# Ledger of designs, part 295: peptides against a protein of PDB entry 4Z63

Target 1, 334 residues: chain A of PDB entry 4Z63
Amino acid sequence: LCLGMNDLTGNIPEDLFHLKRLNLLGIQENRLSGSLSREIRNLSSLVRLDVSWNLFSGEIPDVFDELPQLKFFLGQTNGFIGGIPKSLANSPSLNLLNLRNNSLSGRLMLNCTAMIALNSLDLGTNRFNGRLPENLPDCKRLKNVNLARNTFHGQVPESFKNFESLSYFSLSNSSLANISSALGILQHCKNLTTLVLTLNFHGEALPDDSSLHFEKLKVLVVANCRLTGSMPRWLSSSNELQLLDLSWNRLTGAIPSWIGDFKALFYLDLSNNSFTGEIPKSLTKLESLTSRNISVNEPSPDFPFFMKRNESARALQYNQIFGFPPTIELGHNN

## One batch from the design tools (peptide; made by RFdiffusion4, then SolubleMPNN)

Design b2_p28_4_s4 (from b2_p28_4, 16 letters changed)
Fold by OpenDDE base, seed 3:
Structure b2_p28_4_s4 (fold): chain B 334 residues (1-334), chain A 28 residues (1-28)
Amino acid sequence: as target 1 above (334 residues)
Amino acid sequence: SMEELEKEALEKTKEVAPDEPPTNLIFR
């Protein structure tokens, strides 16, 4: 049953929950309000539940043990409060959980040893606090992780050295510390292609350790951290780099010539730093800026990207990184 | 309508947090 993208108001009629053979319930992009009914437990054949973009409030009901076929739960952009229900945090069937842009709070806890099918986790823009969950690497299929805009603290856990499934990771604006430790840990994530660390590590030094290596790194965003130092030499070994944003830091020295050797680099933002010297002539040779053949077929993260056209503009949502216009921003340097 | 204002408020207030970086790229 798909009733999304309407102007439906009020609560879900309880009689809807008598549909025991229902595999898909999509009621997204409405004005549905109140609590999400516990009677969703009666939908024992449910594979996909989409309640996103509504006015739902209260706690998410702890009934996911009665939903043994549930693979997709989409609840982003609601008013949900409390924690992740225990039955949801232990779901062996769940492939995707999206609860972005809610009011969920407390310590983030997932039973990753039980969540054997979890591939995508979006908990961005919530009120989770405490430390990052050290057991996330135990979610052996977890590829996409958005934890941006939560009130985490401390450093990236040492256990994330073993996060082999991790491909897309955003920790933007999560009050994290120790960038040297974070990069030293995350370099062991052999499948990591997208790393977003914006608005963390406030005033720290960007490490220039030649031992750091990110083999498959395509997207690196470490903006607005007030980071000191220079362009890191270790980044030159990330030959697949497509997007680099180091804007709004305190980086100094010259922009190195090797920045133009990235054949796939189509987006570069080094603006609002303290870089000096000449613009490398090698930047004029970036094939990705001259050819329209940006490979649209590359895997993108499941979490949304937003791009502003200017500082005063509202950010536009992009579903794919490759939807970005080819860009070089070098403004507001010395 | 009040409900349009609430939907716009839910979309605008939580997604466009005043703590958005001045950067071109934003992650939420």
Scores: peptide ipSAE 0.280, ipTM 0.712, DockQ to the pose 0.081
Fold by OpenDDE base, seed 1:
Structure b2_p28_4_s4 (fold): chain B 334 residues (1-334), chain A 28 residues (1-28)
Amino acid sequence: as target 1 above (334 residues)
Amino acid sequence: SMEELEKEALEKTKEVAPDEPPTNLIFR
């Protein structure tokens, strides 16, 4: 049953929960309000539940033990409060959980040993607090993780050295500290292609340790951290780099010539730093900026990217990094 | 497919960006 993208208001009719053979319930992009009914438990054949983009409030009901076939739960952009229900945090069937842009709070806890099918987790823009869950690497299929805009504190856990499934990771604006430790840990994530660390590590030094290596890194975003230092030499070994944003830092020195050796680099933002010297002539040789046929058949993160076209413009959502226009921003340097 | 419906749902979600930092790339 797909009722998304309407002007539906009020609560879900209780009679809808008598549909025991229902595999898909999509009621997204409406004005549905009130609590999400516990009677969703009666939908025992449910594989997909999409309640996103509504006015739902209260706690998410703890009934996911009665939904043994549920693979997809989309609840982004609601008013949900409380924690992740215990039955949801233990779901062995769940592949994707999206609860982005809610008011969920407390300590983030998932039973990753039970969540054997979880591949995508979006909990961005919530009120989770405390430390990052040390057991996230126990979610052996977890590839996509958005934890941006939460109130996590401290450092990236040492256990994340074992996060071999991790491909897309956003921790933007999560009050993290110790960038040297974070990079030193996350370099062990052999499948990591997208790393977003914007609005963390305030005023720290960007490490220039030649021992750091990110083999599969395609997207690195570490903007608005007030980071000091220079362009890090270790980044030159990330030959697959497609997008680099180091804007709004305090980086100094010259832009190195190796920045033009990235064959796939189509988006570069080094704006609002303290770089000096000449623009490297190698930047004019970036094949990605001259070739219209970047066949990017690469998996994109499931979490959205937002781009502002201008400082005064509304951020536009992009679901694919490759939807970005080819860009070189070097403005506001010395 | 269910994956296509997910992709379509993701494409249609225009969040109003709150007042966010001046970086061009925003992650939420």
Scores: peptide ipSAE 0.141, ipTM 0.676, DockQ to the pose 0.255; fails the geometry check
Fold by OpenDDE base, seed 5:
Structure b2_p28_4_s4 (fold): chain B 334 residues (1-334), chain A 28 residues (1-28)
Amino acid sequence: as target 1 above (334 residues)
Amino acid sequence: SMEELEKEALEKTKEVAPDEPPTNLIFR
């Protein structure tokens, strides 16, 4: 049953929860309000639940133990409060959980040993507090993780050295500290292709440790951290790099010539730093900027990203990084 | 248009504008 993209108001009719053979309930993009009914438990055949883009409030009901086939739960852009329900945090069937842009709070706790099917987790823009959950690497299929814009604190857990499934990771604006430790841990994530660390590590030094290596890194975003140091030499070994944003830092020295050796680099933002010297001539030879035909059929992160075309413009939501125009921003270096 | 949907999606986000980085690339 798909009722999305309407102007439906009020609660879901209780009689809808008598549909025991229902595999898909999509009621997204409405004005549905009130609490999400506990009677969802009666939908024992449910595989996909989409309640996103509504006015739902209250706690998410603890009924997911009665939903043994549920693979997809989308609840982004609501008013949900409280924590993740225990039955949801223990769901062995769940592949994707999206609860981005809610008012969820407390400690983030998932029973990753039970969540054997979880591959995508989006909890961005919530009120989760405390430390990052050390047991996230126990979610052995977890590929996509968005935890941006939460009130986390401290450091990336040492256990994340074992996060072999991790491919897309955003911790943007989560009050994290110790960039050297974070990079030293996350380099062990052999499948990591996208790393977003913007608005963390305030005023720290960007490590220039030649022992750091990110083999499959395609997207690195570490903007607006006021980071000191220079362009890190370890990054030159990330030959698959496509997008680099180090803007709004305090990086100094020259832009190195190896920045032009990245054959797939189509987006570079080094603006609002303190770089000096000449623009490397190698940047003018970037194949990604000169050839129209690089169909990079690469997997994009499941989390949304936003681009402002101008400083005064509203950010536009993009679902694919490949939708970005080829860009070189080197402005505002003093 | 896609731009209208993107704009409407942005307006529906409860994300407070003051916490947006000045960078052109934003992750939420």
Scores: peptide ipSAE 0.132, ipTM 0.655, DockQ to the pose 0.105; fails the geometry check
Fold by OpenDDE base, seed 4:
Structure b2_p28_4_s4 (fold): chain B 334 residues (1-334), chain A 28 residues (1-28)
Amino acid sequence: as target 1 above (334 residues)
Amino acid sequence: SMEELEKEALEKTKEVAPDEPPTNLIFR
C-alpha cells in the first residue's frame, strides 16, 4: 500500500493494521499525526515501512520483534521522541534504518551483534547524547552511517579501527574532539570513501602526519572546525579524491601543487582560511573540470547532501555528490 | 508542514552553530 505524497491527516486507520499480508506500507509525505500505533505489530509480513515526512510524535513503539521480515524502516522528518526501541535495536532483518530529523534522545544503543543485516543507518539531526557507541563495528554489514547533528561528546572510539564495512560516514556537528585520534582511527576503515567531520574539533590542529593514509577516500569534508595547520600531506595519497571541503578553518601556508594532480577532483572548497602564496597552476589542469564525461556510476551515500548557493538561499538537497556543479572556491583567504 | 519541518531542521542547524559561518556544504 502506497499513499505517500498526499495531504492525508489524522492517524493511520486501525483497520489498516488488519492487513497481515501487507509487505509494503508507504505513507510518507503526508500530515499524519499522533503516535505511531503499536498495532503495526499485526503487519507480520511487513518488509518496508515508510512513515517519513509526517507529523508523528511520541515514542516509536517497541514491536519490531513481531516484524521478522522488516528490512526497511523510514521514519525521517517526524516528531519521534525517546530512544530507539529495544526490538528495533535488536532487529536481525533490518537493512536500513532512517530516523533522521526527529527528536530522539538519550544514549545511542544498538545491539550490532543482533543487527546482522543492517547496512544503512541514518540518525542525523536528533538529540542523541553521550559517546559514540563503541560496538558499531559489530554491525558487520553497516556501510552508511549518518550521525550528524547529535551531541556525541568525546573521541571516535578505538574500536572503529575494525569498522571494515564503513564506506560513508558523517559525524558533522556532533561535538567531537581530537581530530588526530579520529583520523588515526578512521584511516583503518579500508572501505571508507566519504568522511564528513564538519563542525567538530574546534580550534584543533589538522594533523600533517605522513603516516596517515585513506586509500579509497573520495569525499572529505572537514569544514568550519577553526582548524589550524597547513594542507595535510597525507591527503595527496588519496588519489581517488573527488570532493574536498576544508572551508572556514584557520589553515595557513601555500595551497600545494599536488592538489591539481587529483584526476577526479571536481569540487574544491578552501575558502575562508588563511592560505597564502600563488594559486597552483595545476588547478587549471584538473581533468574533472575540463572533461564533461565523468560517468561516475558510483553508489552515492544514502544520506543527503545540502548545498547553499548563497548565504541567504535555502540549502538544496542533493542525493548524489555528482549533482554538485564543478566548483573551485578559494575566496576569503588572507 | 514538510516546509515547517525542513525549516525546523534548518533552525536546529542554526541553533547549534548560530555564530559560525556556514560552509556551502551542509550535512544533516
Scores: peptide ipSAE 0.090, ipTM 0.613, DockQ to the pose 0.083; fails the geometry check

Design b2_p28_5_s1 (from b2_p28_5, 19 letters changed)
Fold by OpenDDE base, seed 1:
Structure b2_p28_5_s1 (fold): chain B 334 residues (1-334), chain A 28 residues (1-28)
Amino acid sequence: as target 1 above (334 residues)
Amino acid sequence: SETEKARQAQLEKRLASTKAPILVGLFA
């Protein structure tokens, strides 16, 4: 049943939960309100539940043990409160969980040993607190993780050295500390292609450790951290780099010539730093900016990026990295 | 049954085409 993208109001009729053979329930992008009914448990054949972009409130019902076929739960942009229900946090069938932009709170706890199918987790823009869950690497298929805009204090866990499945990781604006430790850990994530760490590590030094290496890194965003130091030499070895944002830091020194050696680099933001010297002539030779026909047949990341041109601007959603206009931003360097 | 596998494959294909991407905010 697909009823998304309407102006439906009120609650879900209870009689809808008598549809025991229902595999797909999509009611996203409506004005549905109230609590999400516990009677969802009656939908024992459910594979996909999409309740996103509604006015749902209250706690998410703890009924996911009665949904043994559920692969996709989308509840982003609602008013959900409380934690992740225990049955959901233990779901062996769940592939994708999206609860971004809710009011979920408490410690983030997932039984990753039970969640053997989980490949995609979006919990961004919630009220989770405490530390990052050390057991996330036990989710052996977990590729995509957004935990941005939560209150995760402390450091990236050492256990994340073993996060081999991790490809896309956002921890933006989560009160994280120790960028040197974070990068030192995350470099061991051999499949990491996208790393977003904006609004963390306040006033720390960006490490220039030549031992750091991110082989498959395509997207690095570490903006608005007030980071000190220079352009990190270790980044020059990330030959697949496509997008670099180090804007709104306190980085100094020259922009190195090797920044123009990235064949796939189409988006560069180094604005609002303290860089000095000349603009490298190599930037004028960036193949991605000069050759119109780079068919980057790269699989679009399974996630949209949000770009804010400024702190007050509305975030623009880009469903693909390649949806970003080719950009070199070097403004506001002193 | 083969019919159930075909139905499941069709469902999975439909579900794959409707994958909601995880929003990774570059600028969170």
Scores: peptide ipSAE 0.036, ipTM 0.523, DockQ to the pose 0.072; fails the geometry check
Fold by OpenDDE base, seed 2:
Structure b2_p28_5_s1 (fold): chain B 334 residues (1-334), chain A 28 residues (1-28)
Amino acid sequence: as target 1 above (334 residues)
Amino acid sequence: SETEKARQAQLEKRLASTKAPILVGLFA
C-alpha cells in the first residue's frame, strides 16, 4: 500500500493494521501526526515501512520482534523522541534504518551481533549523545553510516579499525575530537570510499603522516574545522580521489603539484585557508575537467549529500556526487 | 528517473550561481 506524497492528516486508521499480508506500507510525505501505532506489530509480513516526512511524535514503538520480514524502515523527518527501540536495535532482518532528522536522544545502542543484515544506517540530525558505539564494526554488512549532527563526545573508537564493511561514513558536526586518531583508525577501513568529517576537530592539526593510506578513498570532506597544517602528503596515494573539500580551515603552505595527478578529481575546494605560492599547473590538466569520456564509478550511498552554499544557506540535497559541477575553489587564501 | 534528472539539473544551475558549497554531510 503506497499513500505517499499526499496531504493526509490525522493518524493511520487502525483497520489498516489488520492487513496481515501487507509487504509494503508507504505513507511518507503526508501530514500524519500523533504516535506511530503499536498496531504495526500486526503487519507480520511487512518488508518495507516508510513513514518518513510526517508529523509523527512520541517514541517509536517496541514491536519489531513481531516484524520478522522487515528489511526497510524509513522514518526520517518526523518528531520521534526517545531511543531506538530494543526490538529494532536487535532486528536480524533489517537492512536499512533511516531515522534522520528526528529528536531521538540518549546513547546510541545497537546490538550489531543480532543485526546481521544491516547495511545502511542513517541517524543524522538527532540528539544522540555520549560516545560513538564501539560495536558498530560487529554489524558485518554495515556499509553506509550517517551519524552527522549528533552530540557525540571523544574520539572515533579503536574498534573501527575492524570496520571492513564501511564504505560511506559521515560524522559531520558531531563534536568529535582527535583527527589524528580518527584518520589513523579509519585508514584500516579498506572499503572506505566516502569520509565526511566537517565541523569537528576544532583547531586541531591535520596530520601529515606519510604512513596514512586510504586505498579506496573517493570523497574526503573535512571542511570548517579550523585545522592547522598543510596539504597532507598521505592523500597523494588515494589515486581514486574524486572530491576533496578542505575549505574553511587554517591550512598553510603550497598547494602541491600532485593534486593535479588525480585522474578522477572533479571537485576541489581549498577555499578559505591560508595557502601560499603558485597555483599548480597540473590542475589545468585534470582529465576530469578536460575529458568528457572519463567513466568514473560514483560512490552511491543510500543517502544523499547535503551541501551548503554558505553558512546561512539551506543545505541542498545531492543524490549523486557527479551532480556536483566540476569545481576548483581556491578563493580566500590569505 | 526524469524527475531526478530535472532535480539534478536544477541543483547544478543553482550551484553555478553561488560561492563554493560546503559539504556538511551525507544524509538519507
Scores: peptide ipSAE 0.036, ipTM 0.540, DockQ to the pose 0.119
Fold by OpenDDE base, seed 3:
Structure b2_p28_5_s1 (fold): chain B 334 residues (1-334), chain A 28 residues (1-28)
Amino acid sequence: as target 1 above (334 residues)
Amino acid sequence: SETEKARQAQLEKRLASTKAPILVGLFA
């Protein structure tokens, strides 16, 4: 049953929960309000539940043990409060959990040893507090993780050295500290292609350790951290780099010539730093900026990227990284 | 609705607190 993208109001009719053979319930992008009914438990054949972009409030009901076939739960952009229900945090069937842009709070706890199918986790823009869960690497299929815009004090856990499944990771604006430790840990994530760390590590030094290596790194975003130091030499070994944003830091020194050697680099933002010297002539040789036909056939993450063009601008949603216009921003380096 | 505009505006404001052109993150 798909009823998404309408102007439906009020509560879900209770009779809808009598549909025991229902595999898909999509009621997203409506004006549905109140609590999410506990009677969802009666939908025992449910594979996909999409309640996103509504006015739901209260706690998410603890009924996911009665939903043994549930693979997809989409609840983003609601008013949900409390924690992740215990049955949801232990779901062995769940592949994707999206609860972004809610009011969920407390410690983030997932039973990753039970969540054997979890591939994608979006909990961005909530009120989670405490430390990052050390057991996330135990989610052996977990590739895509957005934990941005929470209040995770402290450092990236040492256990994340073992996060082999991790491909896309955002921790933007999560009150994290120790960028040196974070990069030193995350370099061990062999499948890491996208790393977003914006609005953390306030005033720290960007490490220039030549031992750091991110083999498969395609997207690095570490903007607005007030980071000190220079362009890190270790980044020159990330030959697959497509997008680099180090804007709004306090980086100094010259922009190195090796920045133009990235064949796939189509988006570069080094703006609002303290870089000096000449613009490298190698930037004019970036193949990705000169050739219109770079069909980068990369599997787009299940997650859109959000880019802001200025502080007052609306965030633009891009379903694919390649939706970003080819860009070089070097402004405001005075 | 006014509430949806307010939520979009609040999401936009929360997104808007990030300086230009910052890739703020992955969002599913």
Scores: peptide ipSAE 0.038, ipTM 0.580, DockQ to the pose 0.225; fails the geometry check
Fold by OpenDDE base, seed 5:
Structure b2_p28_5_s1 (fold): chain B 334 residues (1-334), chain A 28 residues (1-28)
Amino acid sequence: as target 1 above (334 residues)
Amino acid sequence: SETEKARQAQLEKRLASTKAPILVGLFA
């Protein structure tokens, strides 16, 4: 049943929960309000539940133990409060959980040992607090993780050295500290292609440790951290780099010539730093900017990118990294 | 809805209160 993208109001009719053979329930992009009914438990054949972009409130019901076939739960952009229900945090069938832009709170706890199918987790823009869950690497299929805009004080857990499944990771604006430790841990994530750490590590030094290596790194965003130091030499070994944003830091020294050696680099923002010297001539030879035909058929993350062109502008949503215009921003350096 | 516009506006205000890099975050 697909009823998305309407002006439906009120609650879900109770009789809808008698549909025991229902595999797909999509009621997204409506004005549905109130609590999400516990009677969802009666939908024992449910594979996909999409309640996103509504006015739902209250706690998410703890009924996911009665939904043994549920693979997709989309509840983004609602008013949900409380934590992740225990049955949801233990779901062995769940592949994707999207609860972005809610009011969920408390400690984030997932039983990753039970969540054997979890591939994508979006909990961005919530009120989770405490530390990052140390057991996230036990989610052996978890590739896509957005935990941005929560209050995860402290450091990246040491256990994340074992996060081999991790491919896309965002922790933007989560009150993280110790960038040297974070990078030193996350370099062990051999499948990590996309790393976003914007609005953390305030005033720390960007490590220039030649022992750091990110083999598969395509997207690095570490903007607005007020980081000190220079362009890190370890980054020159990330030959697959496509997007680099180090804007709004306090980086100094010259822009190194090796930045023009990245054949796939189509987006570079080094603006609002303290870089000195000449613009490397190698930047004028970036094949990605000169050749029209770089069809990079790369798997995009399940989650959108957000670009804000200026402080007053709305954030533009991009469903794919390739939706970004080819860009070189070197403005506002001293 | 107006509440969603208000939440989006509050998100935009929180984003605007920080000197916003072009890439505020991949998964905002």
Scores: peptide ipSAE 0.031, ipTM 0.577, DockQ to the pose 0.244; fails the geometry check

